Peptides against a protein of PDB entry 2C5K. Designs and how they scored, part 5

Target 1, 91 residues: chain A of PDB entry 2C5K
Amino acid sequence: EDPFQQVVKDTKEQLNRINNYITRHNTAGDDDQEEEIQDILKDVEETIVDLDRSIIVMKRDENEDVSGREAQVKNIKQQLDALKLRFDRRI

## One batch from the design tools (peptide; aimed at target 1 R17)

Design b1_p11_1_s2 (made by RFdiffusion4, then SolubleMPNN; from b1_p11_1, 8 letters changed)
Fold by OpenDDE base, seed 3:
Structure b1_p11_1_s2 (fold): chain B 91 residues (1-91), chain A 11 residues (1-11)
Amino acid sequence: as target 1 above (91 residues)
Amino acid sequence: MVKLTKLSRLP
């Protein structure tokens, strides 16, 4: 399998897991689990940076059409932003 | 790149 697609899939799956957690925990807590969710969100942000870097390399060094990959990363960013809003709006 | 699996450890 394409390693880029595997990372995209894993990232989306992780975001879905967090989204499901927030659904079950609609109020903000002050425990180790809430802190772990924050850490995972940061890990996802770093993963997105790495995905963007890989696209830059492909565009520069391989001269391939990256439009499809750019669209996938854009979709993940949108999913992350929506999830962050859900997470931060909890009281 | 490494797989993200941390949340799978949460109840």
Scores: peptide ipSAE 0.051, ipTM 0.710, DockQ to the pose 0.144
OpenDDE base, seeds 1, 2, 4, 5: peptide ipSAE 0.049, 0.049, 0.050, 0.050; ipTM 0.699, 0.697, 0.699, 0.697; seed 2 fails the geometry check

Design b1_p11_1_s3 (made by RFdiffusion4, then SolubleMPNN; from b1_p11_1, 8 letters changed)
Fold by OpenDDE base, seed 1:
Structure b1_p11_1_s3 (fold): chain B 91 residues (1-91), chain A 11 residues (1-11)
Amino acid sequence: as target 1 above (91 residues)
Amino acid sequence: MVKLEKLSRLP
């Protein structure tokens, strides 16, 4: 598996782990785990930026078809946005 | 509580 796909996979797994945590902890907390989730969400945002930059480089330097990779990044962005909404709506 | 692993895969 190429590095891009590995990062995509790891990112989606992290978002799924957070989603599962929210399912078990449906009320907002003020503990170290809640802060860690916020940190992970920021890490995911930064990872998405890096994935987008990777695609830009591929278009420019490698002249590869990146449509599939762009679709994958779009899917991750949608998953992140949905998770943020779920996280923020907790009472 | 098991802590979540943070992402750190890209240089």
Scores: peptide ipSAE 0.064, ipTM 0.687, DockQ to the pose 0.627
OpenDDE base, seeds 2, 3, 4, 5: peptide ipSAE 0.055, 0.066, 0.049, 0.061; ipTM 0.674, 0.687, 0.680, 0.686; seed 3 fails the geometry check

Design b1_p11_1_s4 (made by RFdiffusion4, then SolubleMPNN; from b1_p11_1, 7 letters changed)
Fold by OpenDDE base, seed 5:
Structure b1_p11_1_s4 (fold): chain B 91 residues (1-91), chain A 11 residues (1-11)
Amino acid sequence: as target 1 above (91 residues)
Amino acid sequence: MVELKKLPRLP
Protein backbone atom coordinates (compact mmCIF):
# COMPACT_ATOMS: atom_id res chain seq x y z
CA GLU B 1 0.00 0.00 0.00
CA ASP B 2 1.01 3.61 -0.63
CA PRO B 3 2.61 4.92 2.59
CA PHE B 4 0.72 8.21 2.18
CA GLN B 5 -2.63 6.41 2.09
CA GLN B 6 -1.66 4.23 5.05
CA VAL B 7 -0.88 7.32 7.14
CA VAL B 8 -4.12 9.01 6.07
CA LYS B 9 -6.14 5.92 6.97
CA ASP B 10 -4.50 5.41 10.36
CA THR B 11 -4.84 9.11 11.22
CA LYS B 12 -8.57 9.09 10.50
CA GLU B 13 -9.04 5.90 12.50
CA GLN B 14 -7.14 7.38 15.46
CA LEU B 15 -9.28 10.53 15.38
CA ASN B 16 -12.39 8.35 15.39
CA ARG B 17 -11.09 6.46 18.44
CA ILE B 18 -10.54 9.73 20.29
CA ASN B 19 -13.99 10.94 19.27
CA ASN B 20 -15.49 7.78 20.76
CA TYR B 21 -13.46 8.29 23.93
CA ILE B 22 -14.79 11.86 24.31
CA THR B 23 -18.33 10.54 23.95
CA ARG B 24 -17.70 8.20 26.90
CA HIS B 25 -15.65 10.68 28.95
CA ASN B 26 -17.29 14.10 28.78
CA THR B 27 -15.44 15.41 31.86
CA ALA B 28 -11.89 16.68 31.54
CA GLY B 29 -9.25 14.82 33.55
CA ASP B 30 -11.48 11.93 34.64
CA ASP B 31 -9.33 9.17 33.10
CA ASP B 32 -5.66 8.17 32.84
CA GLN B 33 -5.91 8.32 29.03
CA GLU B 34 -6.36 12.13 29.09
CA GLU B 35 -2.65 12.82 28.70
CA GLU B 36 -2.27 10.13 26.04
CA ILE B 37 -5.09 11.72 24.02
CA GLN B 38 -3.39 15.12 24.21
CA ASP B 39 -0.16 13.51 23.02
CA ILE B 40 -1.93 11.81 20.12
CA LEU B 41 -3.67 15.05 19.08
CA LYS B 42 -0.23 16.66 18.92
CA ASP B 43 1.04 13.67 16.95
CA VAL B 44 -1.83 14.11 14.47
CA GLU B 45 -0.83 17.76 14.00
CA GLU B 46 2.75 16.74 13.27
CA THR B 47 1.52 14.01 10.92
CA ILE B 48 -0.50 16.59 8.96
CA VAL B 49 2.65 18.69 8.53
CA ASP B 50 4.45 15.63 7.18
CA LEU B 51 1.58 14.86 4.79
CA ASP B 52 1.63 18.44 3.47
CA ARG B 53 5.41 18.26 2.96
CA SER B 54 4.98 15.00 1.10
CA ILE B 55 2.50 16.69 -1.26
CA ILE B 56 4.91 19.57 -1.89
CA VAL B 57 7.64 17.10 -2.82
CA MET B 58 5.28 15.23 -5.14
CA LYS B 59 4.27 18.45 -6.92
CA ARG B 60 7.92 19.26 -7.46
CA ASP B 61 9.38 15.87 -8.32
CA GLU B 62 6.57 13.75 -9.80
CA ASN B 63 4.68 16.43 -11.77
CA GLU B 64 1.44 14.55 -11.03
CA ASP B 65 -2.00 15.78 -10.02
CA VAL B 66 -2.01 15.88 -6.21
CA SER B 67 -5.50 17.38 -5.83
CA GLY B 68 -6.85 14.10 -4.44
CA ARG B 69 -4.15 13.99 -1.76
CA GLU B 70 -4.72 17.66 -0.91
CA ALA B 71 -8.42 16.94 -0.45
CA GLN B 72 -7.62 14.02 1.89
CA VAL B 73 -5.35 16.19 4.04
CA LYS B 74 -8.00 18.93 4.13
CA ASN B 75 -10.53 16.38 5.35
CA ILE B 76 -8.19 15.23 8.14
CA LYS B 77 -7.62 18.85 9.20
CA GLN B 78 -11.38 19.39 9.41
CA GLN B 79 -11.82 16.20 11.45
CA LEU B 80 -9.03 17.27 13.82
CA ASP B 81 -10.51 20.75 14.27
CA ALA B 82 -13.95 19.33 15.05
CA LEU B 83 -12.45 16.90 17.55
CA LYS B 84 -10.42 19.64 19.27
CA LEU B 85 -13.60 21.67 19.66
CA ARG B 86 -15.33 18.73 21.37
CA PHE B 87 -12.30 18.02 23.54
CA ASP B 88 -11.96 21.64 24.68
CA ARG B 89 -15.68 21.94 25.49
CA ARG B 90 -15.49 19.24 28.15
CA ILE B 91 -16.05 20.45 31.71
CA MET A 1 -11.64 1.92 27.18
CA VAL A 2 -10.53 2.86 23.66
CA GLU A 3 -7.22 1.54 22.40
CA LEU A 4 -4.98 4.46 21.52
CA LYS A 5 -1.92 3.98 19.34
CA LYS A 6 0.92 6.08 18.03
CA LEU A 7 0.52 7.00 14.38
CA PRO A 8 2.78 5.65 11.66
CA ARG A 9 5.30 7.99 10.06
CA LEU A 10 5.92 8.70 6.42
CA PRO A 11 9.20 7.22 5.13
Scores: peptide ipSAE 0.100, ipTM 0.730, DockQ to the pose 0.783
OpenDDE base, seeds 1, 2, 3, 4: peptide ipSAE 0.075, 0.096, 0.099, 0.098; ipTM 0.681, 0.731, 0.731, 0.731

Design b1_p11_2 (made by RFdiffusion4)
Pose (drawn by RFdiffusion4):
Structure b1_p11_2 (pose): chain A 89 residues (1-28, 31-91), chain P 11 residues (1-11)
Amino acid sequence: EDPFQQVVKDTKEQLNRINNYITRHNTADDQEEEIQDILKDVEETIVDLDRSIIVMKRDENEDVSGREAQVKNIKQQLDALKLRFDRRI
Amino acid sequence: SLRSPLRFHEK
């Protein structure tokens, strides 16, 4: 919807796509370099979401707690995925 | 500025 919400949705979808891939290819791969690149781009995307929250928090008419919770959730999803990726044997 | 992440496509 707003640019922040669209990036949040795209990020969760992107992480979910890689997660589904790893389930099907759980051995250590054609998409190895690609996954690393995308996961790094997701790390930097989360930094952008965080910065966006920092700026919006300066506005006393904004409650960023919902956005903070979304970012926290994305970070959890990324952490769980990175370990699954790292542990393919 | 906000951006979307790179998109993954399974091969």

Design b1_p11_2_s1 (made by RFdiffusion4, then SolubleMPNN; from b1_p11_2, 5 letters changed)
Fold by OpenDDE base, seed 5:
Structure b1_p11_2_s1 (fold): chain B 91 residues (1-91), chain A 11 residues (1-11)
Amino acid sequence: as target 1 above (91 residues)
Amino acid sequence: MLRLPKKFVEK
């Protein structure tokens, strides 16, 4: 199994779970779940940095086509940005 | 490291 694909999958699943939570909790709360969501969003940002670094190394050290991996990371970034907007719009 | 709260995993 490709470790890169596993990280991508895990990241998307976490973002989907948060998105589903926001659907059920459309009002900003001052609870432990809101803080945990913020922490997970930061963890996702750090994971994206690591995925980007992995692609840079592959481009440099391996003459492999990384376009598919770049598209996957771009998709995760778009999902993260959309989720942040949804999270921040809650009153 | 990516983590999910126990409440998110159980729901």
Scores: peptide ipSAE 0.049, ipTM 0.669, DockQ to the pose 0.209
OpenDDE base, seeds 1, 2, 3, 4: peptide ipSAE 0.048, 0.048, 0.042, 0.049; ipTM 0.676, 0.664, 0.656, 0.641; seeds 1, 4 fail the geometry check

Design b1_p11_2_s2 (made by RFdiffusion4, then SolubleMPNN; from b1_p11_2, 6 letters changed)
Fold by OpenDDE base, seed 3:
Structure b1_p11_2_s2 (fold): chain B 91 residues (1-91), chain A 11 residues (1-11)
Amino acid sequence: as target 1 above (91 residues)
Amino acid sequence: MLRLPKKFVEL
C-alpha cells in the first residue's frame, strides 16, 4: 500500500472518531478527555503539514502528478476545520 | 503515527 494513502486513511478515521465522540458529548467537560482530543487535533494538524510537504517534494523533485493527493489533503483540511468548529462551540 | 489514546478507543 502507498504510505501516503495509509496516512490519509488513518487521519480521516481519527477525525471521524472524534466527531462521533462530540456527537455523544456535546457539552465541554473539564475532563482529561477534552485535553486528549485537543492533543489529537494538534497531531492531525502536524500530519497535514507533513502531507503537504511530501506533495511539494514530489511535485518539485520527482515531477509526478500530485493533483489527486492535493485533493485528498484539501478534503482532510475541510474535515478538520469542520470538526474544530464543532468542538469549540460546545458549552 | 496518529494514535487515539486508549481512553478514547474504549469509549
Scores: peptide ipSAE 0.048, ipTM 0.688, DockQ to the pose 0.242
OpenDDE base, seeds 1, 2, 4, 5: peptide ipSAE 0.034, 0.041, 0.040, 0.040; ipTM 0.639, 0.633, 0.629, 0.628

Design b1_p11_2_s3 (made by RFdiffusion4, then SolubleMPNN; from b1_p11_2, 6 letters changed)
Fold by OpenDDE base, seed 4:
Structure b1_p11_2_s3 (fold): chain B 91 residues (1-91), chain A 11 residues (1-11)
Amino acid sequence: as target 1 above (91 residues)
Amino acid sequence: MLKLPKKFVEK
């Protein structure tokens, strides 16, 4: 089991869940669920930092080809940015 | 309630 891939998978699934929530809730609410989503988005940002750090370690200590992992992290960053834009533009 | 991503720790 590759913990990096598991985290990538979990992160993408989490972003998808939030995206689905926004689809059902296209207006900004003042409820606990909206606050939870903000917390999750922040946690995803922190997770991305951890993923980037792990790649640095792999490049430095293991001398592995990390291009695939770098592409995965880039994809998650793009997904997060798109989701943030969608979330924040709600009225 | 959404489940948070699994934590990843640098080694």
Scores: peptide ipSAE 0.040, ipTM 0.633, DockQ to the pose 0.094
OpenDDE base, seeds 1, 2, 3, 5: peptide ipSAE 0.039, 0.034, 0.037, 0.033; ipTM 0.635, 0.669, 0.641, 0.669

Design b1_p11_3 (made by RFdiffusion4)
Pose (drawn by RFdiffusion4):
Structure b1_p11_3 (pose): chain A 89 residues (1-28, 31-91), chain P 11 residues (1-11)
Amino acid sequence: EDPFQQVVKDTKEQLNRINNYITRHNTADDQEEEIQDILKDVEETIVDLDRSIIVMKRDENEDVSGREAQVKNIKQQLDALKLRFDRRI
Amino acid sequence: LRSPKTFSAPD
């Protein structure tokens, strides 16, 4: 919807796509470099979401707690995924 | 703000 919400949706979807891939290919791979690249791009995307919240928080007419919760959720999804990726044997 | 890179493997 707004640019923030679209990036949040794209990020969750991107992480979910890699997660589904890892389930199917849980051995240690054609997509290895690609996954690393995308996960790094996701890390930097979360930094952009955080910065966006920092700026919006300066506006007293904005409550950023919903956006903060969304970013926290995405960080959790990323952390769980990174470990699954790292542990393919 | 931007979207992340797109993953290419088929579903």

Design b1_p11_3_s1 (made by RFdiffusion4, then SolubleMPNN; from b1_p11_3, 4 letters changed)
Fold by OpenDDE base, seed 3:
Structure b1_p11_3_s1 (fold): chain B 91 residues (1-91), chain A 11 residues (1-11)
Amino acid sequence: as target 1 above (91 residues)
Amino acid sequence: LRLPKKFTAPE
C-alpha cells in the first residue's frame, strides 16, 4: 500500500468523475454543482503540490529513481489543465 | 499526503 500511488489513483478518479459530469452537463448548470466542481479542482491543485513535495523529499532522503513518479504527477497536471479548460469553456 | 475530497454531484 503505497500512499503516493493511492493519492495518484484517487486524484485521477476525481478528475475523471468531473470530466464525466461535464460530458453529461455540457453547459454550466446548477450553481451548487459548479461550485462543488471548483472546490474539487482546487483540492486537486493542492494535492498535486503535496505530490510534488513528496517527490522532493524522496530525491533528498532516499536516492531512489523518482522519474516514474514525476511522470505520474506530470500526467495528472496535464489532466487537470485539460479539464479546467473544458470546464471553463462551458456556457 | 492526503486524499482529495470526493466529488458528490448526484448526476
Scores: peptide ipSAE 0.270, ipTM 0.842, DockQ to the pose 0.801
OpenDDE base, seeds 1, 2, 4, 5: peptide ipSAE 0.177, 0.183, 0.201, 0.175; ipTM 0.801, 0.803, 0.813, 0.798

Design b1_p11_3_s2 (made by RFdiffusion4, then SolubleMPNN; from b1_p11_3, 4 letters changed)
Fold by OpenDDE base, seed 4:
Structure b1_p11_3_s2 (fold): chain B 91 residues (1-91), chain A 11 residues (1-11)
Amino acid sequence: as target 1 above (91 residues)
Amino acid sequence: LRLPKKFTAPL
């Protein structure tokens, strides 16, 4: 499998897992899981930066249409933003 | 590229 697609897939899966957890835990806690969520959200932000950088490299080094990959990264950004909104607004 | 950290929620 394409490493880019694997990263995209795993990133979306992590965001989905967190979203499911937030659904079950609609109030903020002071536990290790809340800290883990924060850590993973930051990790996802870094992953998005890396995905964008990989697209830049592809545009430079490869003769391929990257529009599909750009759309995938955009989708992940939107998913992250929506999740962060839910996470941060919990009391 | 690297894979993101895996979230594992408790039961």
Scores: peptide ipSAE 0.369, ipTM 0.872, DockQ to the pose 0.719
OpenDDE base, seeds 1, 2, 3, 5: peptide ipSAE 0.358, 0.366, 0.364, 0.365; ipTM 0.873, 0.874, 0.875, 0.875

Design b1_p11_4 (made by RFdiffusion4)
Pose (drawn by RFdiffusion4):
Structure b1_p11_4 (pose): chain A 89 residues (1-28, 31-91), chain P 11 residues (1-11)
Amino acid sequence: EDPFQQVVKDTKEQLNRINNYITRHNTADDQEEEIQDILKDVEETIVDLDRSIIVMKRDENEDVSGREAQVKNIKQQLDALKLRFDRRI
Amino acid sequence: FSKLPRLEIHE
């Protein structure tokens, strides 16, 4: 919808796609470099979402708690995924 | 997989 919500949706989807891939290929790989690149891009994307929240919080007419919860959720999804990726054996 | 679009921030 708004640019923030679109990036949140794209990020969750991106993480979910890699997660589905890891389930199918849980041994340690054609996509190894690619996954590392995408996960780094996701880290930097979350920094952008955080910065966006920082600026919107300056506006007293905005409640950013919903957006803060979304970012927290994405960080949790990323953390759980990074460990699954790291632990492929 | 592909990279994510960048979020434009207006201050």

Design b1_p11_4_s1 (made by RFdiffusion4, then SolubleMPNN; from b1_p11_4, 6 letters changed)
Fold by OpenDDE base, seed 4:
Structure b1_p11_4_s1 (fold): chain B 91 residues (1-91), chain A 11 residues (1-11)
Amino acid sequence: as target 1 above (91 residues)
Amino acid sequence: LKKLKKLKIVE
């Protein structure tokens, strides 16, 4: 399996889990899970940086079309941004 | 609450 695709998949699944949590917990609370979500969102941001770096390396070291991978990373960034907006707007 | 699974990134 392509490790890039595994990371993309895992990232999307994690964002979906958080999105489902927010659906069940639409009010911010003093819950250990809220802190865990913030940590995970940070880990996702770092993961996106690593995915982008991986694409840069592939563009440099490989003569492969990375456009598909760039589109996947863009989609994850959009999903993260939408989720952050939803998470931060909770009262 | 069900604990979320943390992302395991390949280091």
Scores: peptide ipSAE 0.056, ipTM 0.689, DockQ to the pose 0.145
OpenDDE base, seeds 1, 2, 3, 5: peptide ipSAE 0.050, 0.056, 0.052, 0.056; ipTM 0.683, 0.687, 0.684, 0.687

Design b1_p11_4_s2 (made by RFdiffusion4, then SolubleMPNN; from b1_p11_4, 5 letters changed)
Fold by OpenDDE base, seed 4:
Structure b1_p11_4_s2 (fold): chain B 91 residues (1-91), chain A 11 residues (1-11)
Amino acid sequence: as target 1 above (91 residues)
Amino acid sequence: LEKLKKLEIKE
């Protein structure tokens, strides 16, 4: 199994879970779960940096499907940005 | 990246 695809999958699943949480909790709470979500969003940002770095390494191998992976990372970045906007605008 | 699986079960 491709470890890059596993990380992409796990990241998308995390973003989806947070999105579902925000749907159920559309007001900002002062609880440990809100802080945990903020921490996970930071972990996702760090994961995206690692994915970008991995693509740079994969570009050194002419046999790698780099364009497909770049599109996947771009999609995750867009999902993260949309989710952050939704999370931060809660009152 | 595994913390949220526990959050959804507690709600």
Scores: peptide ipSAE 0.053, ipTM 0.698, DockQ to the pose 0.132
OpenDDE base, seeds 1, 2, 3, 5: peptide ipSAE 0.050, 0.051, 0.049, 0.052; ipTM 0.696, 0.693, 0.693, 0.692

Design b1_p11_4_s3 (made by RFdiffusion4, then SolubleMPNN; from b1_p11_4, 6 letters changed)
Fold by OpenDDE base, seed 1:
Structure b1_p11_4_s3 (fold): chain B 91 residues (1-91), chain A 11 residues (1-11)
Amino acid sequence: as target 1 above (91 residues)
Amino acid sequence: LEKLKKLKIVE
């Protein structure tokens, strides 16, 4: 597994962990764990920026599978957006 | 929660 795929995998797993936490904690809290989730979501946003930048670099080499990587990043963005919506809708 | 660890993927 190449570094790009490892980052994609780790990012999706982290989003799934937060999603599972929200399922167990469906009310908004004002504790250290809620703040940590917000920090992790920001880290994921920055990671997505890095993934997009890496694709720009890879597009300089026409022999790389850029189309597949773009689809993976799109999927992560959709997963992040859905998770943010769930996080913000908690009472 | 364990925070995401970033990897170096850009040249």
Scores: peptide ipSAE 0.054, ipTM 0.697, DockQ to the pose 0.643
OpenDDE base, seeds 2, 3, 4, 5: peptide ipSAE 0.046, 0.050, 0.046, 0.051; ipTM 0.700, 0.691, 0.722, 0.692

Design b1_p11_4_s4 (made by RFdiffusion4, then SolubleMPNN; from b1_p11_4, 5 letters changed)
Fold by OpenDDE base, seed 1:
Order: sequence, then C-alpha cells, then structure tokens
Structure b1_p11_4_s4 (fold): chain B 91 residues (1-91), chain A 11 residues (1-11)
Amino acid sequence: as target 1 above (91 residues)
Amino acid sequence: LKKLKKLEIIE
C-alpha cells in the first residue's frame, strides 16, 4: 500500500472501532473513554483535511487521476458523519 | 502523509 492508502485504512479502522464501542455503550457516559472518542474523532477530522490536501498536491504536481482517491475520502467523510450522528444521539 | 496514531479505545 502507498502512504495514502495506509492512512485511509487506518482512519476507517479507527472509525470502525468507535462504531463498535458505541454499539456496546449505547448510553452517553461521562468517562475517560467518551473523551478519548471525542479526541479520536477530532484526529480523524484533521486526517481528512490532510488527505484532501494531499489530493490537491497530486492534482497540481503529478497530473495523476485522483478520482479514486477523492471517492475514498468522500467515503471516509460519510463514515465520520454517520458515526458522529450515532455518538451524539446516545441518551 | 503521517500515519494516524492508533489510540487504543479500551473496550
């Protein structure tokens, strides 16, 4: 895997772990794990910004077809948004 | 690109 694909994979894995945690912990807690999840979600947001920036650089400097990479980042954004909705809707 | 640090979500 190239560095881009590795970051995509790691990001999706983190989102899946949080999704599994929410499934087991369907009530909002006020514990260290809830804060850690918020921190991870923030790190994922920052990672998505870095992925988007990398695509901009590839379009500029490499003149490569980035459509596949754009679709991957779009999929991660959708996964993040869906996860945030699940996280925030817990009672 | 830097790898995202795996935070260990303690289950």
Scores: peptide ipSAE 0.047, ipTM 0.672, DockQ to the pose 0.066
OpenDDE base, seeds 2, 3, 4, 5: peptide ipSAE 0.042, 0.041, 0.042, 0.044; ipTM 0.643, 0.640, 0.642, 0.645

Design b1_p11_5 (made by RFdiffusion4)
Pose (drawn by RFdiffusion4):
Structure b1_p11_5 (pose): chain A 89 residues (1-28, 31-91), chain P 11 residues (1-11)
Amino acid sequence: EDPFQQVVKDTKEQLNRINNYITRHNTADDQEEEIQDILKDVEETIVDLDRSIIVMKRDENEDVSGREAQVKNIKQQLDALKLRFDRRI
Amino acid sequence: EEIEELLEEAE
């Protein structure tokens, strides 16, 4: 919807796609470099979402708690995924 | 300043 919500949706989807891939290929790979690149891009995308929240919080007419919860959720999804990726044997 | 700090932590 708004640019923030679209990036949040794209990020969750991007993480979910890698997660589904790892379930199918849980051994240690054609997509290894690609996954590392995408996960780094997702880390930097979360920094951009955080910065966006920082600026919006300056506006007293904005409640950013919903956006903060969404970013927290994405960080959790990324952390769970990074460990699954790291632990492929 | 909060953005600068956030960028330093992200490095």

Design b1_p11_5_s1 (made by RFdiffusion4, then SolubleMPNN; from b1_p11_5, 4 letters changed)
Fold by OpenDDE base, seed 5:
Structure b1_p11_5_s1 (fold): chain B 91 residues (1-91), chain A 11 residues (1-11)
Amino acid sequence: as target 1 above (91 residues)
Amino acid sequence: DEIEELLKKAK
């Protein structure tokens, strides 16, 4: 049980759900689901900040190799950016 | 923040 990995997993799954939503809704709407997607995207951004902070603390306090965790966060950032582009380009 | 609570348990 690794809380960091659990957060990473949950975040990626959330982004995948949004990606699937966009596939089913290729035009921008103005309903509750669209607003919820925006909220989730903001939550993911905040989550990434928290993940980065946790890595900083681990580097400082544990003096461990965190390259693997940094790579995971980088991957989430890339997934988020790609999803934002897809979400925003909808008409 | 739910995620923050999860990360608190990581130590």
Scores: peptide ipSAE 0.068, ipTM 0.647, DockQ to the pose 0.056
OpenDDE base, seeds 1, 2, 3, 4: peptide ipSAE 0.062, 0.063, 0.060, 0.066; ipTM 0.641, 0.649, 0.640, 0.650

Design b1_p11_5_s2 (made by RFdiffusion4, then SolubleMPNN; from b1_p11_5, 4 letters changed)
Fold by OpenDDE base, seed 4:
Structure b1_p11_5_s2 (fold): chain B 91 residues (1-91), chain A 11 residues (1-11)
Amino acid sequence: as target 1 above (91 residues)
Amino acid sequence: SEIEELEKEAK
């Protein structure tokens, strides 16, 4: 079991769910679901920080090749940025 | 955080 990979998977799935939500709700709302999406986006941002920190620790303490994990985090950041752009541009 | 919780589950 690799919790890092599970976090990556769960994060990407969360972002995909939000992306699907935006597709169904292409205009900004003022309801509990919109606030929940904003909260999830903040949680994802925090998760990314933690993933980056975990990579630093792995480099320092485990002397492990983390290139693959760095690429995964980069991909999540790109996915988050794209999603935030879609979310924020809604009228 | 999510990673913190998953690390707990793994231990």
Scores: peptide ipSAE 0.026, ipTM 0.560, DockQ to the pose 0.052
OpenDDE base, seeds 1, 2, 3, 5: peptide ipSAE 0.024, 0.026, 0.025, 0.026; ipTM 0.555, 0.552, 0.556, 0.553

Design b1_p11_5_s3 (made by RFdiffusion4, then SolubleMPNN; from b1_p11_5, 4 letters changed)
Fold by OpenDDE base, seed 3:
Structure b1_p11_5_s3 (fold): chain B 91 residues (1-91), chain A 11 residues (1-11)
Amino acid sequence: as target 1 above (91 residues)
Amino acid sequence: SEIEKLEEEAK
């Protein structure tokens, strides 16, 4: 069991849940749910920062090939950016 | 954060 892979998996699942929420709520509201989604998006951003830091440590301290992990984080960033765009463009 | 929880679990 690799904690890095588990974090990646959980993050992608969370983003998918938010994406599904946006599908069901295509009009922006002013309620607790909208604020919660914003908080989750911020938490995902911080998680990505931690994932990047872990990769830096792997390259520095362990001299491990991190290309695969870098690609995974890049994919999560792309997913987050697309989701933010979708969330923010709602009226 | 999510990673903090998993890091603690992995200890």
Scores: peptide ipSAE 0.026, ipTM 0.574, DockQ to the pose 0.051
OpenDDE base, seeds 1, 2, 4, 5: peptide ipSAE 0.024, 0.024, 0.025, 0.025; ipTM 0.573, 0.572, 0.579, 0.576

Design b1_p11_5_s4 (made by RFdiffusion4, then SolubleMPNN; from b1_p11_5 with E5K E8K)
Fold by OpenDDE base, seed 5:
Structure b1_p11_5_s4 (fold): chain B 91 residues (1-91), chain A 11 residues (1-11)
Amino acid sequence: as target 1 above (91 residues)
Amino acid sequence: EEIEKLLKEAE
């Protein structure tokens, strides 16, 4: 059981949930759900920082190939950026 | 910070 992979999976699933929410709510609102989405996006940003830090530690301490993990984090960053753009475009 | 909690788990 790899906690890194679990975090990656959970993060991607959370972003997918937000994406689905935006599909159902294509106009910006001011309800509790809109604020929750903003909080989740910030949490994802913090999660990405922690994932990057864990990779740095692995490089230094274990000296193993982390390219796969780096690619996964890059993919999450791309997913986050795309979602932010979609969220912010709403009027 | 549910995701950060998962990162701290050592399993």
Scores: peptide ipSAE 0.063, ipTM 0.649, DockQ to the pose 0.051
OpenDDE base, seeds 1, 2, 3, 4: peptide ipSAE 0.057, 0.055, 0.053, 0.058; ipTM 0.651, 0.645, 0.650, 0.652

Design b1_p11_6 (made by RFdiffusion4)
Pose (drawn by RFdiffusion4):
Structure b1_p11_6 (pose): chain A 89 residues (1-28, 31-91), chain P 11 residues (1-11)
Amino acid sequence: EDPFQQVVKDTKEQLNRINNYITRHNTADDQEEEIQDILKDVEETIVDLDRSIIVMKRDENEDVSGREAQVKNIKQQLDALKLRFDRRI
Amino acid sequence: SLRSPKKFHEK
């Protein structure tokens, strides 16, 4: 919807796509370099979401707690995925 | 600014 919400949706979808891939290819791979690149781009995307929250928080007419919860959720999804990726054997 | 992440496509 707004640019923030679209990036949140794209990020969760992007992480979910890699997660589904890892389930099907759980051995240690054609998409190894690609996954590393995308996960790094996701780390930097979360930094952009955080910075966006920092700026919006300066506006006293904005409650950023919903956005903060979304970013926290994405960080959790990323952390759980990174470990699954790292542990393919 | 905000951007979307790079897209993953399973091969």

Design b1_p11_6_s1 (made by RFdiffusion4, then SolubleMPNN; from b1_p11_6, 3 letters changed; failed a check: a repeat of another design)
Amino acid sequence: MLRLPKKFVEK

Design b1_p11_6_s2 (made by RFdiffusion4, then SolubleMPNN; from b1_p11_6, 3 letters changed)
Fold by OpenDDE base, seed 2:
Structure b1_p11_6_s2 (fold): chain B 91 residues (1-91), chain A 11 residues (1-11)
Amino acid sequence: as target 1 above (91 residues)
Amino acid sequence: MLRLPKKFIEK
């Protein structure tokens, strides 16, 4: 088991779900789902901080290359940024 | 959302 990969996978799945929601809801609403999405986006931001911290710890404690993990986190950040822009620009 | 165990992020 690799908890890093589990969290990465879960995070990407959450972002994909939100992206699908935005596709179906291109107009900003005032429902419980809109608020939940905002909460999830904030949770993703916090998760990214934890992922970055875990890489720092791994660099310290392990002699393994972390470049793959850094690339995964970078990809999630890009996905988050694109999604936030899409979410915020809805009418 | 899944969270990393604290042991993986403790400095």
Scores: peptide ipSAE 0.461, ipTM 0.907, DockQ to the pose 0.085
OpenDDE base, seeds 1, 3, 4, 5: peptide ipSAE 0.448, 0.051, 0.450, 0.457; ipTM 0.902, 0.673, 0.903, 0.906

Design b1_p11_6_s3 (made by RFdiffusion4, then SolubleMPNN; from b1_p11_6 with S4L H9V)
Fold by OpenDDE base, seed 3:
Structure b1_p11_6_s3 (fold): chain B 91 residues (1-91), chain A 11 residues (1-11)
Amino acid sequence: as target 1 above (91 residues)
Amino acid sequence: SLRLPKKFVEK
């Protein structure tokens, strides 16, 4: 069990679920659900920061090859950015 | 850790 991989997996699943919600709710609402999504997106951003920090520590202190993990985090960032764009552009 | 509310979970 690799906790890094678990966090990556969970994060991608969360983003997918929000993306699916937006598909069903393509109107920017003013309710508690919209606020909750915004909060979750912020939490995802913080999770990505933590993932990056863990990679930096692993590279510096553990002197391990982190190329694979860096690619995974890059992919998550791209997924988040695409989702944010979709979320913000709703009418 | 991070979880969507159950109402957002696809069934």
Scores: peptide ipSAE 0.055, ipTM 0.689, DockQ to the pose 0.207
OpenDDE base, seeds 1, 2, 4, 5: peptide ipSAE 0.043, 0.034, 0.042, 0.041; ipTM 0.633, 0.638, 0.630, 0.635

Design b1_p11_7 (made by RFdiffusion4)
Pose (drawn by RFdiffusion4):
Structure b1_p11_7 (pose): chain A 89 residues (1-28, 31-91), chain P 11 residues (1-11)
Amino acid sequence: EDPFQQVVKDTKEQLNRINNYITRHNTADDQEEEIQDILKDVEETIVDLDRSIIVMKRDENEDVSGREAQVKNIKQQLDALKLRFDRRI
Amino acid sequence: LRSPKSFHEKD
């Protein structure tokens, strides 16, 4: 919807797509370099979401707690995924 | 803000 919500949706979808891939290819791969690239781009995307929250928090007419919770959730999804990726054997 | 790079599973 707003640019923040779109990026949140794209990020969760992107992480979910890699997660589904790893389930099907759980051995250590054609998409190894690609996954590393995308996960790094996701890390930097979360930094952008965080910075966006920092600026919006300066506006006293904004409550950023919902956005903060979304970013926390994305970080958790990323952390769980990175370990699954790292542990393919 | 931007969207992340897209993952596409290979056939």

